# Peptides against a protein of PDB entry 4JHK, part 28

Target 1, 212 residues: chain A of PDB entry 4JHK
Amino acid sequence: EDYKIQSFDLETQKLLKTALKDPGSVDLEKVSSVIVDQSLKDQVFSREAGRICYTIVQAEAKQTNGSVFRRNLLNRLQQEFKAREETRKRSTQEWVCLVSFICNIFDYLKVNNMPMVALVHPVYDCLFRLAQSDALKNEEEVDCLVLQLHRIGDQLEKMNVQLMDELFNLLRDGFLLQEDLSSMGRLLLLEILEFRAGGWKLSDTAQKYYYS

## One batch from the design tools (peptide)

Design b1_p19_1_s3 (made by RFdiffusion4, then SolubleMPNN; from b1_p19_1, 9 letters changed)
Fold by OpenDDE base, seed 3:
Structure b1_p19_1_s3 (fold): chain B 212 residues (1-212), chain A 19 residues (1-19)
Amino acid sequence: as target 1 above (212 residues)
Amino acid sequence: MLEIDWEKIEQLIEEEVNS
């Protein structure tokens, strides 16, 4: 199985590859930090990060019945989440990467082959923040919001339909009433509204765009 | 917008993972 880790230097790539196969032979705290750091800089990697993290978690569990990596990963995520408003003020790019990463962890880091119930509210919190008026006027934040909903919206709705209804009420109001949306932002909101209304089903073309 | 107590969430995650 191939992992998209070309954004790292060769030494770090080696570290990650070793962690994937023999997690007991590396510093898993360091590995988790590296993954989080890169996820906060590269939204494309944020998508890949979930899969990488899941593999490392499974490898460590199998090898030592340990959970050092997952613990460190979630602890770092906690730190970043707590500082999310400051991050948003400092860098929209880092903020949307953080959201993407959290959503990706939700998507890939399964427990008993199911999404972590405990992550549902934190994910919704991020999405609700992106759905506020001050965020909807920023196309980069709208892009992030819509992308995450395309990727995990159906799962999130199954976990809590009431929160999804509330979220989409905000999106509908934004689409209809907010004056300072970009043209693309408005189009994206319309598309995601229709996407949910259609049962979260993507066309083949859309599938390639959002998941490739 | 929701306010999340991450410490509580972390506890819930631990409980879920250990189940």
Scores: peptide ipSAE 0.030, ipTM 0.675, DockQ to the pose 0.590
Fold by OpenDDE base, seed 2:
Formats: sequence, structure tokens, C-alpha cells
Structure b1_p19_1_s3 (fold): chain B 212 residues (1-212), chain A 19 residues (1-19)
Amino acid sequence: as target 1 above (212 residues)
Amino acid sequence: MLEIDWEKIEQLIEEEVNS
């Protein structure tokens, strides 16, 4: 399979490719750090990172029955999550990349083909933060929120419908009541409200956009 | 906003993965 790792230098690309095929031959702590670092800088990669991570986890489990990569990945993710408010203050872009990364880890890093229960609340926490008034006024944050909900909203709802209802109450309130939304932000909120109301089903055009 | 004890997340994930 092809992975979107062109944003890395050639040496790092080789490292990642080796990790995907022969994880026992590389420093998996370093690999995890590289993936997280790049995910915080590159939104495109952060969307792909989940798939890459899952593949490495599977490869290591198969090869050595190890979990070094997963352990290091989660530890780093924990650190970044704890610092998420500071990250948001420093850079909206890094913040939305972090959210995208966490959501994609949730999407791909599954157990027995099911989402990890332990990741549900952390994901919701990120989405709830994006649904606050101070975030909804930022088009970049709204775009991130809507993108994640398009990709994993149906899965999240299955895990906890109550939290999803609460989240969408905030989004409806934002759409209807918040005055300082951008035009695009307002349109995105409307779209996601309609998307859930339609049973999380994408049109062909939307499918290409969100999953290209 | 949710209050999450992230310190326990890895442990919970490990338990889930190993189950």
C-alpha cells in the first residue's frame, strides 16, 4: 500500500517504510516521535497518520508480538493532549492538526475491528473544544470539526450517542445564535447538521472531498 | 467540556487490546 509520507525527507521516508515492513529493525520510539511531530505540522499527513500507525502496530505484533510502537505513540499522544490548550494558544494550525491526528488514530487504531473505547472521551473532548464559541468563530477550527465529524461521526455516535447529542446542541446553538461566525463557518455548521440528520451519509461529491 | 483523566488512558487501552 502507498502511504502519504512525501512530506518527510528521504531518510525519514526510508525509516517509515522500514517500520511498516520490518518494525523490529528500527527504533520504534523514534518512529512514533517522527510521526507525531509531523502530524502536528501537516494536516494532510495527520489524516493519514492513523492508517500508518495501525499498520506499524500490526506489523510489530505479527513480527515480534511487541507493542513498543503503540506504547510510545500513546505516551506521546497523551503528552500532546495534555498540552492541547497551550498548543491552541500557540498555533491554531497545530491544534487542528492535533485533533485531526487523534481522530484518525481513533479511526484506524482499532481492536478487533472496533474503535478503542478508551479513545472515545478524548476524541469527544477535542470536538467539544472545537464547538465552543471562541473556536466556532475561527473558520479553521470549524473546518477541522466538520471534517472529523464527516469521517468518524457515525462511529463516535455509536460509541456514545448522548455526547453526540450534546455536541450537536452546541453546534445548532452556534449556527443559530452566534453572531461572529464567518460565512463559511456558518455554511459548514449547517452542512454538518444536515449530514447527521441524514444519517451520516455522504453524497458522491462529498465522499471524494473528505476521503480523497 | 469533558474532564478526562488521560493518565489512565494507556492502561485502559492496553487492557482492551489484550482482552
Scores: peptide ipSAE 0.031, ipTM 0.679, DockQ to the pose 0.595; fails the geometry check
Fold by OpenDDE base, seed 5:
Structure b1_p19_1_s3 (fold): chain B 212 residues (1-212), chain A 19 residues (1-19)
Amino acid sequence: as target 1 above (212 residues)
Amino acid sequence: MLEIDWEKIEQLIEEEVNS
């Protein structure tokens, strides 16, 4: 398989390629750090990062029955999550990249073809933060929120419909009552409300926007 | 915002992966 890792230098690309094929021969802590660091800077890479992480986890499990990579990955996520408010204050871009990365890990890093139950609450916590009034006024945060719900909303709802109902109550209130939303932000909220109401199915136009 | 117990989450993830 071909992975989009052109944003890294040649040495790092070799490291990642080796991790994908022979994880036992590389420093998997370093690999996890590199992936997380890049995901926090590049939202486009974040989607690919989820796929890469899953492949490395599977390769390590098959080769050595180990879980060193996954452990280091989750530990780094824990550190970034704990500092999420500081990150948001420093850089909205880094904050939405963090949320995107956590959501992509949830989407790709499955166990027995099922989402990790333990990641449900952390993911919802990030989405609830994006649904607060101070975040909804920022178009880049609304874009992130709506993008994640398009990608994993149906999975999250299956895991906990109560939390999804609570989340969408906030989004509906934001759409109807909050005055300082951007025009695009308001349109995105309306679209996601309709998206869920329609059973989490995309139109051809929406599919091109979110997945092309 | 939700209170997250990461130690519990790590344990649950490992149990889930190992099951």
Scores: peptide ipSAE 0.029, ipTM 0.677, DockQ to the pose 0.559
Fold by OpenDDE base, seed 4:
Structure b1_p19_1_s3 (fold): chain B 212 residues (1-212), chain A 19 residues (1-19)
Amino acid sequence: as target 1 above (212 residues)
Amino acid sequence: MLEIDWEKIEQLIEEEVNS
C-alpha cells in the first residue's frame, strides 16, 4: 500500500514506513507528534494522515495488542483542540488544518467499523465554530467547513441529526442574513445547503473533488 | 458553540476502544 509521505524528509519517511509495518520498533509518541505537526501545516496531508493513523493503530494492535500510538495521537489532539481559539487567532490556516485533521480522524479511526462516538461532539464543536458569523466572513474558514461537511456530513448526521439540524440552521441564517460574506462564501453556503437537502449525494465530478 | 469536556471524552474514547 502506498502512502503519500513525500513531503517529509527521508529520515522521517523511514520512520513512518517503519511505523506502518513494525510499530514496535519505533517511538510511537514521536510518530504521532510528527503526523500531528504536519497535519497542522498541510490540510491535504490531514486526510492522508487519517489513513496513516488508522493503519498504524491496526498494526500496533495486531503486533502487540497495544494502543500507544492511538493514546498519544488522541492526547495530542485533545491538547490542540483545547487551544483551538488561540490557534485560530494566530493562524487561520493552522486552525482549518486542525479542523480538517479532527474530521479526518473521525472519518478513519473507527472502532468495530464504526466512528468513535466520543469524537462526535468535538467534531460538531469545530463545525459550529466555523459556522459563527465571525468565521463565515472568512472564505478560508467557509471552505474548510464546506469541505468537511462534504466528506463526513452524512456520517455525522447519522450520529446526531439534531446537531446537524442546528448547524444547518446557522448556515441558512448566515446565507440569508449575514451581509459581510464574500461572494464565494455565499455560493459555498448555498451549495452545502443544497447538498444536504439532496441527501448528501455527490455527482461524479464532485466525488472526485471531495473524495480523491 | 458547544463546550467540550475532553477529560470525559478521553475516558469515553478509551472505553469505546477497549470494548
Scores: peptide ipSAE 0.030, ipTM 0.674, DockQ to the pose 0.631

Design b1_p19_1_s4 (made by RFdiffusion4, then SolubleMPNN; from b1_p19_1, 8 letters changed)
Fold by OpenDDE base, seed 3:
Structure b1_p19_1_s4 (fold): chain B 212 residues (1-212), chain A 19 residues (1-19)
Amino acid sequence: as target 1 above (212 residues)
Amino acid sequence: MLEIDWEEIEKLIEEEVNS
């Protein structure tokens, strides 16, 4: 199985590859920090990070029945989440990467082959923040919001339909009533509204765009 | 926007993983 880790230097790539196969032989705290740091810089990697994290978690569980990596990963995520508003003010790019990473962890880090129920509210919190008027006027934040909903919206709705309804009420109001949306932002909101209305089903073209 | 208590979330995650 191939992992997209070309954005790292060779030494770090080696570290990650070792963690994937023999997690007991590396500093898993360091590994988790490296993954989080890169995820906060590269939204494309944020998508890959979930799969990498899941594999490391599985490898460690199998090898030592341990959970050191997951613990460190979540602890770092906690730190970043707590500082999310400051991050948003400092860097929209880092903020949307953080959201992407959290959503990706939700998508890939399954428990008993199911999404972690405990992550549902944190994910919704991030999406609700992106759905506020001060965020909807920023195309980068709208891009992030719509992308995550395309990727995990159906799963999130199954977990809590009431929150999804509330979220989409905000999106509909934003689309219809907010004056300072960009043209693309408005189009994206319309598209995601229609996407949900259509049962979260993607066309072949849309599938390639959102998942490739 | 929701108020999230991460410590509570961590506990819930631990419980779920141990189930």
Scores: peptide ipSAE 0.043, ipTM 0.689, DockQ to the pose 0.556
Fold by OpenDDE base, seed 2:
Structure b1_p19_1_s4 (fold): chain B 212 residues (1-212), chain A 19 residues (1-19)
Amino acid sequence: as target 1 above (212 residues)
Amino acid sequence: MLEIDWEEIEKLIEEEVNS
């Protein structure tokens, strides 16, 4: 499989490729740190990082029955999550990259083919933060919110429908009542409201956009 | 807004990481 790792330097690309094929031969703590660091800087990569991480986890489990990579990854993710407000203050771009990364980890890094229960609340917390009035006025944050809900909304709802209802109450209120939304932000909110109402089913065009 | 008990989350993460 092809992985979107072209944003890394050549040496790091080799490290990642080796981790994917022979995880026992590399420092998996370092690999996890590199992936998280790049996910915070590169939106495209942050959306693909989940798949990469899942592959490394599987490779390590198969090769050594180990879980060093997963442990380090989740530990680092927790650290970044705890610092999310500071990240948001520092850079909206890094913040949305963090959210994208966490959501993609949730999407791909499963236990017994089920989403990690421990990640449900952290993911919702990120989405709720994006649904606050101060975030909804920022088109970049709205775009992130809508993108994540398109990708993992159905899974999240299955994990906790009450939180999803509460989240969408905020989104409806934002769409209807908030005056300082951008035109695109308002359109995105409308679209996601309709998307959930339609049972989280994407059109062919939307499918290409969100999963390309 | 969602309130997260991080102590609980940490325990859950540890359990899943070790599984």
Scores: peptide ipSAE 0.026, ipTM 0.628, DockQ to the pose 0.792
Fold by OpenDDE base, seed 5:
Structure b1_p19_1_s4 (fold): chain B 212 residues (1-212), chain A 19 residues (1-19)
Amino acid sequence: as target 1 above (212 residues)
Amino acid sequence: MLEIDWEEIEKLIEEEVNS
């Protein structure tokens, strides 16, 4: 498989490749830290980080029946989550990368083929933050919010429909009542409202936008 | 502030390992 790790230096790329094939031979704490750090500054990598993490988790489980990587990854995730407001104040780009990363981990890092229940509330908390008025006026935050809902909204709803209803009440209010939305932001909110109403199914045009 | 339920995560990991 081809993993998008071109943003790393050659040495780090080798480290990641080794972790994917022979996780027992590398420092998995270091690997997890590298992945999280890069996910916070590289949007392209952040979108693929979950797949990479899942592969490493599976490789470690098969090789040593261990879970060192997953434990370290989730510990770092918790640290970044706790500091999310500070991150948002420092850099909108890093904030949306953090949200993307958390959602991507939720999507890929399943246990017994099920989403991690423990991540449901943290994911919703991030999405609710993006749905606040001060965030909806920022197009990059709206783009992030809508992208995550396209990717994992159906899974999240299955986990907690009440929270999803509350979230979409905020999005509907933002679309209808908030005056300082960008034109694109308003269109994205409308699209996601229709997307859920349609049973979380993408049109051909929307699929190209979000996944091509 | 919401936090990750580490006890739940540990339980899930254990179940996966034992399956």
Scores: peptide ipSAE 0.030, ipTM 0.671, DockQ to the pose 0.267
Fold by OpenDDE base, seed 4:
Structure b1_p19_1_s4 (fold): chain B 212 residues (1-212), chain A 19 residues (1-19)
Amino acid sequence: as target 1 above (212 residues)
Amino acid sequence: MLEIDWEEIEKLIEEEVNS
């Protein structure tokens, strides 16, 4: 299986490759830190990171029945989540990367082929934050919100339809009532409203964009 | 916006993983 890790230096690439194949031979805390750090800088990598993380988790479980990597990963995620408002104030880019990473972890890190229930509320919390008026006026945050909903909205709704209804009430209100939305932001909100209304079904073209 | 108790979440995650 091919993993997109070309953005790392050769030493780090070797570390990651080894973690994927022989997790017991590397410092899994370091590996988790590297993955999180890069995910906070590169939103595109965040998705790949989810897949990588899942593979490492499975590899470690198979090799030693251990969970060192997952524990470190989730602990780091917890720390970043707690500091999310500070992150947002410092860098919108890092904030949306954080949201993207959390959402991708939700998407890929499954237990018994099911999403971790414990991650549902944290994910929704991030999305609700993006749905606030001060965030909706920022196109980068709207883009992140819409992207995540395209990727995991259907899964999230299955986990908690009530929260999804509440979230989309906010999005509808933002679309209809908020005056300082960008034109693109308004279009994105409309699109996601229609996307859910259509049962979270993507066209072939849209599928390539959101799931490739 | 919701308040998340991550200590509780951590416990829940571990319980799910270990189940």
Scores: peptide ipSAE 0.031, ipTM 0.664, DockQ to the pose 0.604

Design b1_p19_2 (made by RFdiffusion4)
Fold by OpenDDE base, seed 1:
Structure b1_p19_2 (fold): chain B 212 residues (1-212), chain A 19 residues (1-19)
Amino acid sequence: as target 1 above (212 residues)
Amino acid sequence: SSDEELEELIEEDIENFES
């Protein structure tokens, strides 16, 4: 399979390629750090990172029955999650990259074909933060929120429908009551409200927007 | 808190994955 790792230097690309094929021959702590660092800067890569991480986890499990990469990855995610408010204050771009990355790991890094329970509440916490009034006025944060709900909303609801109901109550109130939403932000909120109401099924318009 | 829960749940998840 071809992985989108062109943003890395050649040495790092070789490291990642080796980790994908022969994880026992590389420093998997370093590999996890490199992936997380790049995912915090590049939102496009953050989605690819989920697929890469899953492949490395499977390769290590098959080769050595080990979980060194997964452990280091999750530990780093925990550290970044704990510092999420500081990250948001420093850079909205880094904040939405962090949310995107956590959601992509939730989406791709399955255990026994099931989502990691450990990530459910952290993901909801990120989405609830994006649903606050101070975040809803920022189009970049609204775009991130709606994008993640399109990708993993159905899965998250299956894990905790009560939290999803609470989240969408906030989104409905934001759509109806908040006056300082951008026009695009308001349209995105309406679309995601309709998306869930329709059973998390993509419209033709949504498919073009999120998967073109 | 969610961060404390994450630490505990990660440990449990790793143990389950390795078993």
Scores: peptide ipSAE 0.029, ipTM 0.637, DockQ to the pose 0.694; fails the geometry check
Fold by OpenDDE base, seed 2:
Structure b1_p19_2 (fold): chain B 212 residues (1-212), chain A 19 residues (1-19)
Amino acid sequence: as target 1 above (212 residues)
Amino acid sequence: SSDEELEELIEEDIENFES
């Protein structure tokens, strides 16, 4: 199986490849740190990171019945999540990368196709933060919000419909009432409102746009 | 390891995350 890890140096690529196949032979704490660090810098990698993480989790469980990687991963996520406001103040780019990564971990780290319940509230908290007026005026944050909802909105709704309703109330209000939205931001909000109203179903064209 | 074993590990980590 091929993983998109070309952004790493050769040594790190070897480390990751080994972790994917033989997790017991590498420092899984280091592996988790590398993945998180890169995911916080590169939103494109975040999606692949989720898949990588899932594979490593499974491999470690099968090999040693261990959970060192996932434990370190989740601990790091918790730390980053707690510091999310500081991150947002420092860099919008890092903030949206953080949100993207948390959402992707939620999307990929499943057992029997069930998401981690522990990540539901953190994910919603991130999305709610992106849905605030001060964030909605930033196109980069709107892009992130809409992208995540396209990817995991249906799953999140299944986990907590009430929170999703509340979130979309904010998005509707933003769309209708907020004056300092960019034209693209407004269009994105409209699109996501319609997307949910349509049962989280994508057209073939939209599927390609968001997932390729 | 089975999926059940993995689930058990995940649940353990979930508890830690929420603490």
Scores: peptide ipSAE 0.022, ipTM 0.595, DockQ to the pose 0.068
Fold by OpenDDE base, seed 5:
Structure b1_p19_2 (fold): chain B 212 residues (1-212), chain A 19 residues (1-19)
Amino acid sequence: as target 1 above (212 residues)
Amino acid sequence: SSDEELEELIEEDIENFES
């Protein structure tokens, strides 16, 4: 199986490839650190990172019945999550990468084929932050919010429908009442409102708009 | 706050996998 890791130097690529096949032979703390660092810079890689992380977790569990990688990964994730407001203040790009990474970990890093329950509230906290008025006016944050809801909204709703209802109340209010939304931001909010209303499927109108 | 929920999961992982 091929993984998109060409953005790393050759040595790091080798490290990652080895971790995927023989996790017991590498420093898994270093591996987790490299993955998190790159995910905080590159949203495209963040998606791939979820898949990579899952593979390493499964490989380590099978090889040694260990969880060193997952422990280090989640520790780093917790640190970044706790500092999320400072990250947002420093860089919108880093903030949306952080949100994307947390959501991708939720999506890919299953335990016994189930989502990690402990990530549900952290994910919702991030999405609620993106749904605040000061964030909705930023197209980059709206892009992130809508993208994550497209990817994991149905899963999150199954975990807590009340929080999803509350979140979408904020999005509806933003769409209807907030005056300083960008044109694209407003369109994206409308699309995601319709997406959920359609059972987490794109409407015919939305599909035509985005893909025709 | 959800800040502590990840820590609980980490502790659970340590207990479950004894690592």
Scores: peptide ipSAE 0.024, ipTM 0.643, DockQ to the pose 0.466
Fold by OpenDDE base, seed 3:
Order: C-alpha cells, then structure tokens, then sequence
Structure b1_p19_2 (fold): chain B 212 residues (1-212), chain A 19 residues (1-19)
C-alpha cells in the first residue's frame, strides 16, 4: 500500500516506512511526534496521517500486542486539543490543521472497526468552536468546518444525534442571521445544511472533490 | 467536554483497545 509522505525528508520517510512494517524497531514516540507536527502545518497531510496511524497501530498490535504508538499519539493529541484556543489565537491555519487532524484520526483510527468513542466529544467541541460567530466570519474556518462535516458528519451523527442537531442549529442561524459572513462562507453553510438534509449523500462530482 | 474529560476518555479507550 502506498502512503503519501513525500513532504518529509528522506530520513523521516524511512522512519515512517519502517514504523509501518516493523514498529518495534523504531522510536514510536518520535514517530508519533513527527506525524502530529506535520499534520499541524499541512491540512492535506492530516488525512494521510489517519491512514498511517491506523496502519502503525495495527502493525504494533500484531507484532508485540502493544499500544505504545497509540498512547503517544493520543497523548500528543490531547495536549494540542487542550491548547486549541491558544493555537487559534496564534494561527488560524494551525487551528484548522488541528481540527482536520483530530477529525481524520477519528475517521481512520478505528477500534474493532468502530469509531473511537473518546474522540466524539473532542471532535464536536472543535466543530462547535468553528460554528461560533467569531469563527464563521473567517472563510478558512468555515472551509474547515464544512470539509470535516462532509467527511465524518454521518459517523458523528450516529455517535450523538443530539449534538449534531445542536451544531446544525448554530449553522442554520449563522446562515440566516449573521451579517458578516463572506459570500463563499454563506454558500458553504447552505451546502452543508442541504447535505445533511439529503442524508449525507454526495453527488459524484462532490465525492471526487472531498474524497480524492 | 472538558479537557479532563478527554484525558479520562482516552485512558478508558486505550484500556478497551488493549483488552
């Protein structure tokens, strides 16, 4: 299986490749740190990071029945989540990367083929933050919000429909009532409202856009 | 959810994963 890790230097690529096939032979704390660091500055990579993390977790489980990588990954994720408001104030780009990463970990890092329950509330917390008035006026944050809902909205709703209803109430109100939305932001909110109303189903064109 | 809740939930999930 191919992984998109071209953004790393050659040494780091080798480290990641080794972790994927022989996790016991590398420093898994370092591996997790590298993945998180890159995910915090590259939103595109965060999706690939999910797949990479899942593979490493599975490989370690098979090899040693261990969970060192998973523990380190989740601990780092927790630290970044805890500092999310500071991150947002420092850099919108880093903030949306953080949200994207958390959502992609939720999407890919399954346990017994089920979403990790521990991430449900953190994911919703991030999405609710993006749905606040001060965030909705920022197109970059709206882009992130809508993208994540396209990718994992159906899964999140299955985990907690009440929170999803509350979230979409905010989005509806933002679309209808908030005056300082960008034109694109307003269009994106409308699109995601319709997307959920349609049962989280995409057209073929939209499928390629969000899941290519 | 609170930051503390996340910590607790993560630990619980790890335990479940290892079992």
Amino acid sequence: as target 1 above (212 residues)
Amino acid sequence: SSDEELEELIEEDIENFES
Scores: peptide ipSAE 0.027, ipTM 0.643, DockQ to the pose 0.630

Design b1_p19_2_s3 (made by RFdiffusion4, then SolubleMPNN; from b1_p19_2, 8 letters changed)
Fold by OpenDDE base, seed 4:
Structure b1_p19_2_s3 (fold): chain B 212 residues (1-212), chain A 19 residues (1-19)
Amino acid sequence: as target 1 above (212 residues)
Amino acid sequence: SEEEELQKLIDEDIEAFLA
């Protein structure tokens, strides 16, 4: 199975490949750190990171019945989450990468084939932050918000429908009442409102209208 | 604290994963 790790140097690529096949032979704390660091820089890799993490977790479980990688990964994730406001102030790009990474881990790193309960509130907290008026005026943050809701919105709602209702109340108010939204931002909010209303599905026609 | 609560939830999920 191929993984998109071309953004790393050759030494790091080798480290990651070894972790995927023989996790017991590498420093899994270092591996987790490398993955998190890169995910905070590259939103595209952030999506791949979820798949990579899942594979490493499965490989370690099979090899040693251990969870060193998962523990280190989640601990680092928790640290980054706690510092999310500082990250946002420092770099919008790193902030949206962090949100994307947390959401992708939620999407791929399952427990008994279910999302980790521990990640539900952190994910919602990130999405609620993106739904605040100061974030909605930034198209990059709106893009991130809408992208994550497209990817994991249905799963999140199953975990807590009340929080999802509250989130979408904010999005509706932003769409209707906020004056400093970009044209694209406003269109994206409308699209995601309709997306949920349609059971987290959109027709091909609607997709072209909002994203072409 | 919120941090401690989150850590407990993480530990519980890890345990469930290994079970």
Scores: peptide ipSAE 0.024, ipTM 0.605, DockQ to the pose 0.907
Fold by OpenDDE base, seed 1:
Structure b1_p19_2_s3 (fold): chain B 212 residues (1-212), chain A 19 residues (1-19)
Amino acid sequence: as target 1 above (212 residues)
Amino acid sequence: SEEEELQKLIDEDIEAFLA
């Protein structure tokens, strides 16, 4: 498989490639730190990071029946999640990268073919924060919110439909009542409202309207 | 605390994955 890791220096690329093939031969704590650090800087990388993390987890489990990488990864995620408000105040870009990364880990790191229960509430907490009025006025945060709901909304709803209903009540109110939404933000909120209403699928008519 | 509960769930998920 080809992994998109060209943003790293050559030494780090070699480290990651080795971790993917022979995780027992590298410092997996260092590998997890490198992946998290880069994911907090590059939102595009966060999707690839989820796939990379899944592969390393599987490789380590198969090779040594170990879980050093996943343990360090999830512990780091817990730390970053705890500090999420401070991160948001410091940098909107880092904040949306954090949300993207947590959502992608939720999407890729399955346990017994199911999402990790430990990540359900943290993911919802992030999405609820993005659904607050002070966040909805920022197009970057709205874009992040809608993107994640497109990717993992159906899975999250299966884990807790009550929280999803509450979240979409906020989104509906934002769409209808909030005056300082950008034009694109308002369009994205309408699209995601219709997306869920259609069973997390986009109708042919909606597809033409939003992506023509 | 919320953080302690999260850690517990993470540990349980890890154990389930390796089982």
Scores: peptide ipSAE 0.024, ipTM 0.605, DockQ to the pose 0.891
Fold by OpenDDE base, seed 2:
Structure b1_p19_2_s3 (fold): chain B 212 residues (1-212), chain A 19 residues (1-19)
Amino acid sequence: as target 1 above (212 residues)
Amino acid sequence: SEEEELQKLIDEDIEAFLA
């Protein structure tokens, strides 16, 4: 498989490649740390990170019946999640990267082709935070919110439709009532409202309208 | 099954995460 790890230096690339194929031969704590660190800096990588993490988890389980990588990954994620408000205050970019990473872990780190149930509330917590008025006025946060909902909204709704309804009530209210949204932010909210209304799929007409 | 065992491990780790 081809993994997008070109952003790392050669030594780290080798480390990651080895972890993917022979996890027992590397320091999996270090690997998890590297992945999390990069995911907090690069939102694009955070998606790839989910896939990488899944592969390493599976590889370690098969090779050694171990869970060192996953344990370290989740422990680090826990630390970052707990500090999410401070992260948001310090850097919007790091905050949206954190959200993206958590959502992508939810998306990719599946067992029996099912999302981890225990990650549902943490994911919603992040999305609800992005749906607050102080976040909706920031286009970068709106972009993150909408992007995640495009990627995992359908899965997340299946896990808890009540929370999704509550979330989208906030988004609807933001779209309709909040005055300090950017033009693009407002458009993004409208798009995601329609996206869910269409069963997490844009109609051909809507697709053309927004993206053509 | 192997996947079920993995799920148990994940669940345990996630419970710790949420704690």
Scores: peptide ipSAE 0.037, ipTM 0.679, DockQ to the pose 0.092
Fold by OpenDDE base, seed 3:
Structure b1_p19_2_s3 (fold): chain B 212 residues (1-212), chain A 19 residues (1-19)
Amino acid sequence: as target 1 above (212 residues)
Amino acid sequence: SEEEELQKLIDEDIEAFLA
């Protein structure tokens, strides 16, 4: 299987490849740190990171029945989550990368083919933060919010429909009432409202209308 | 399982933080 890790230097690429095949032969704490660090500065990588993490978790479980990597990964994730407000204050880019990473871990790092229940509230908390007025006025944050809902909204709703309803109430209010939204932000909110209303689906025609 | 135990620990910590 091919993994998109070209953004790393050759040494780190080798480290990751080794971790994927023989996790017991590398420092899994270091591996987790590398993945998290890159995910916090490259939003595109976050999706691949989820897949990589899942593979390493499975490989370690199979090899040694261990969970060192997962433990380190989730501990780091928790630390970053706890510091999310400071991160947002420091850098919007890092903040949206953090949200993206958390969402992708939720999407890919499943246990017994089910999402990790422990991540449900953290994910919603991040999305709710993005749905606040001070965040909705920032197009970068709206982009992130809508992207995550496209990716994992249906799964999140299955985990907690009440929170999803509350979230979308905020989004609807933002769309209708908030005056300082960007034009694109407003369009994105409308699109995601329609997306959910359509059972988390959107026609190809509608897709082109909003994103082309 | 160990996986379930870890999830519980993380869940507890996160819930405490969000409270």
Scores: peptide ipSAE 0.033, ipTM 0.680, DockQ to the pose 0.092

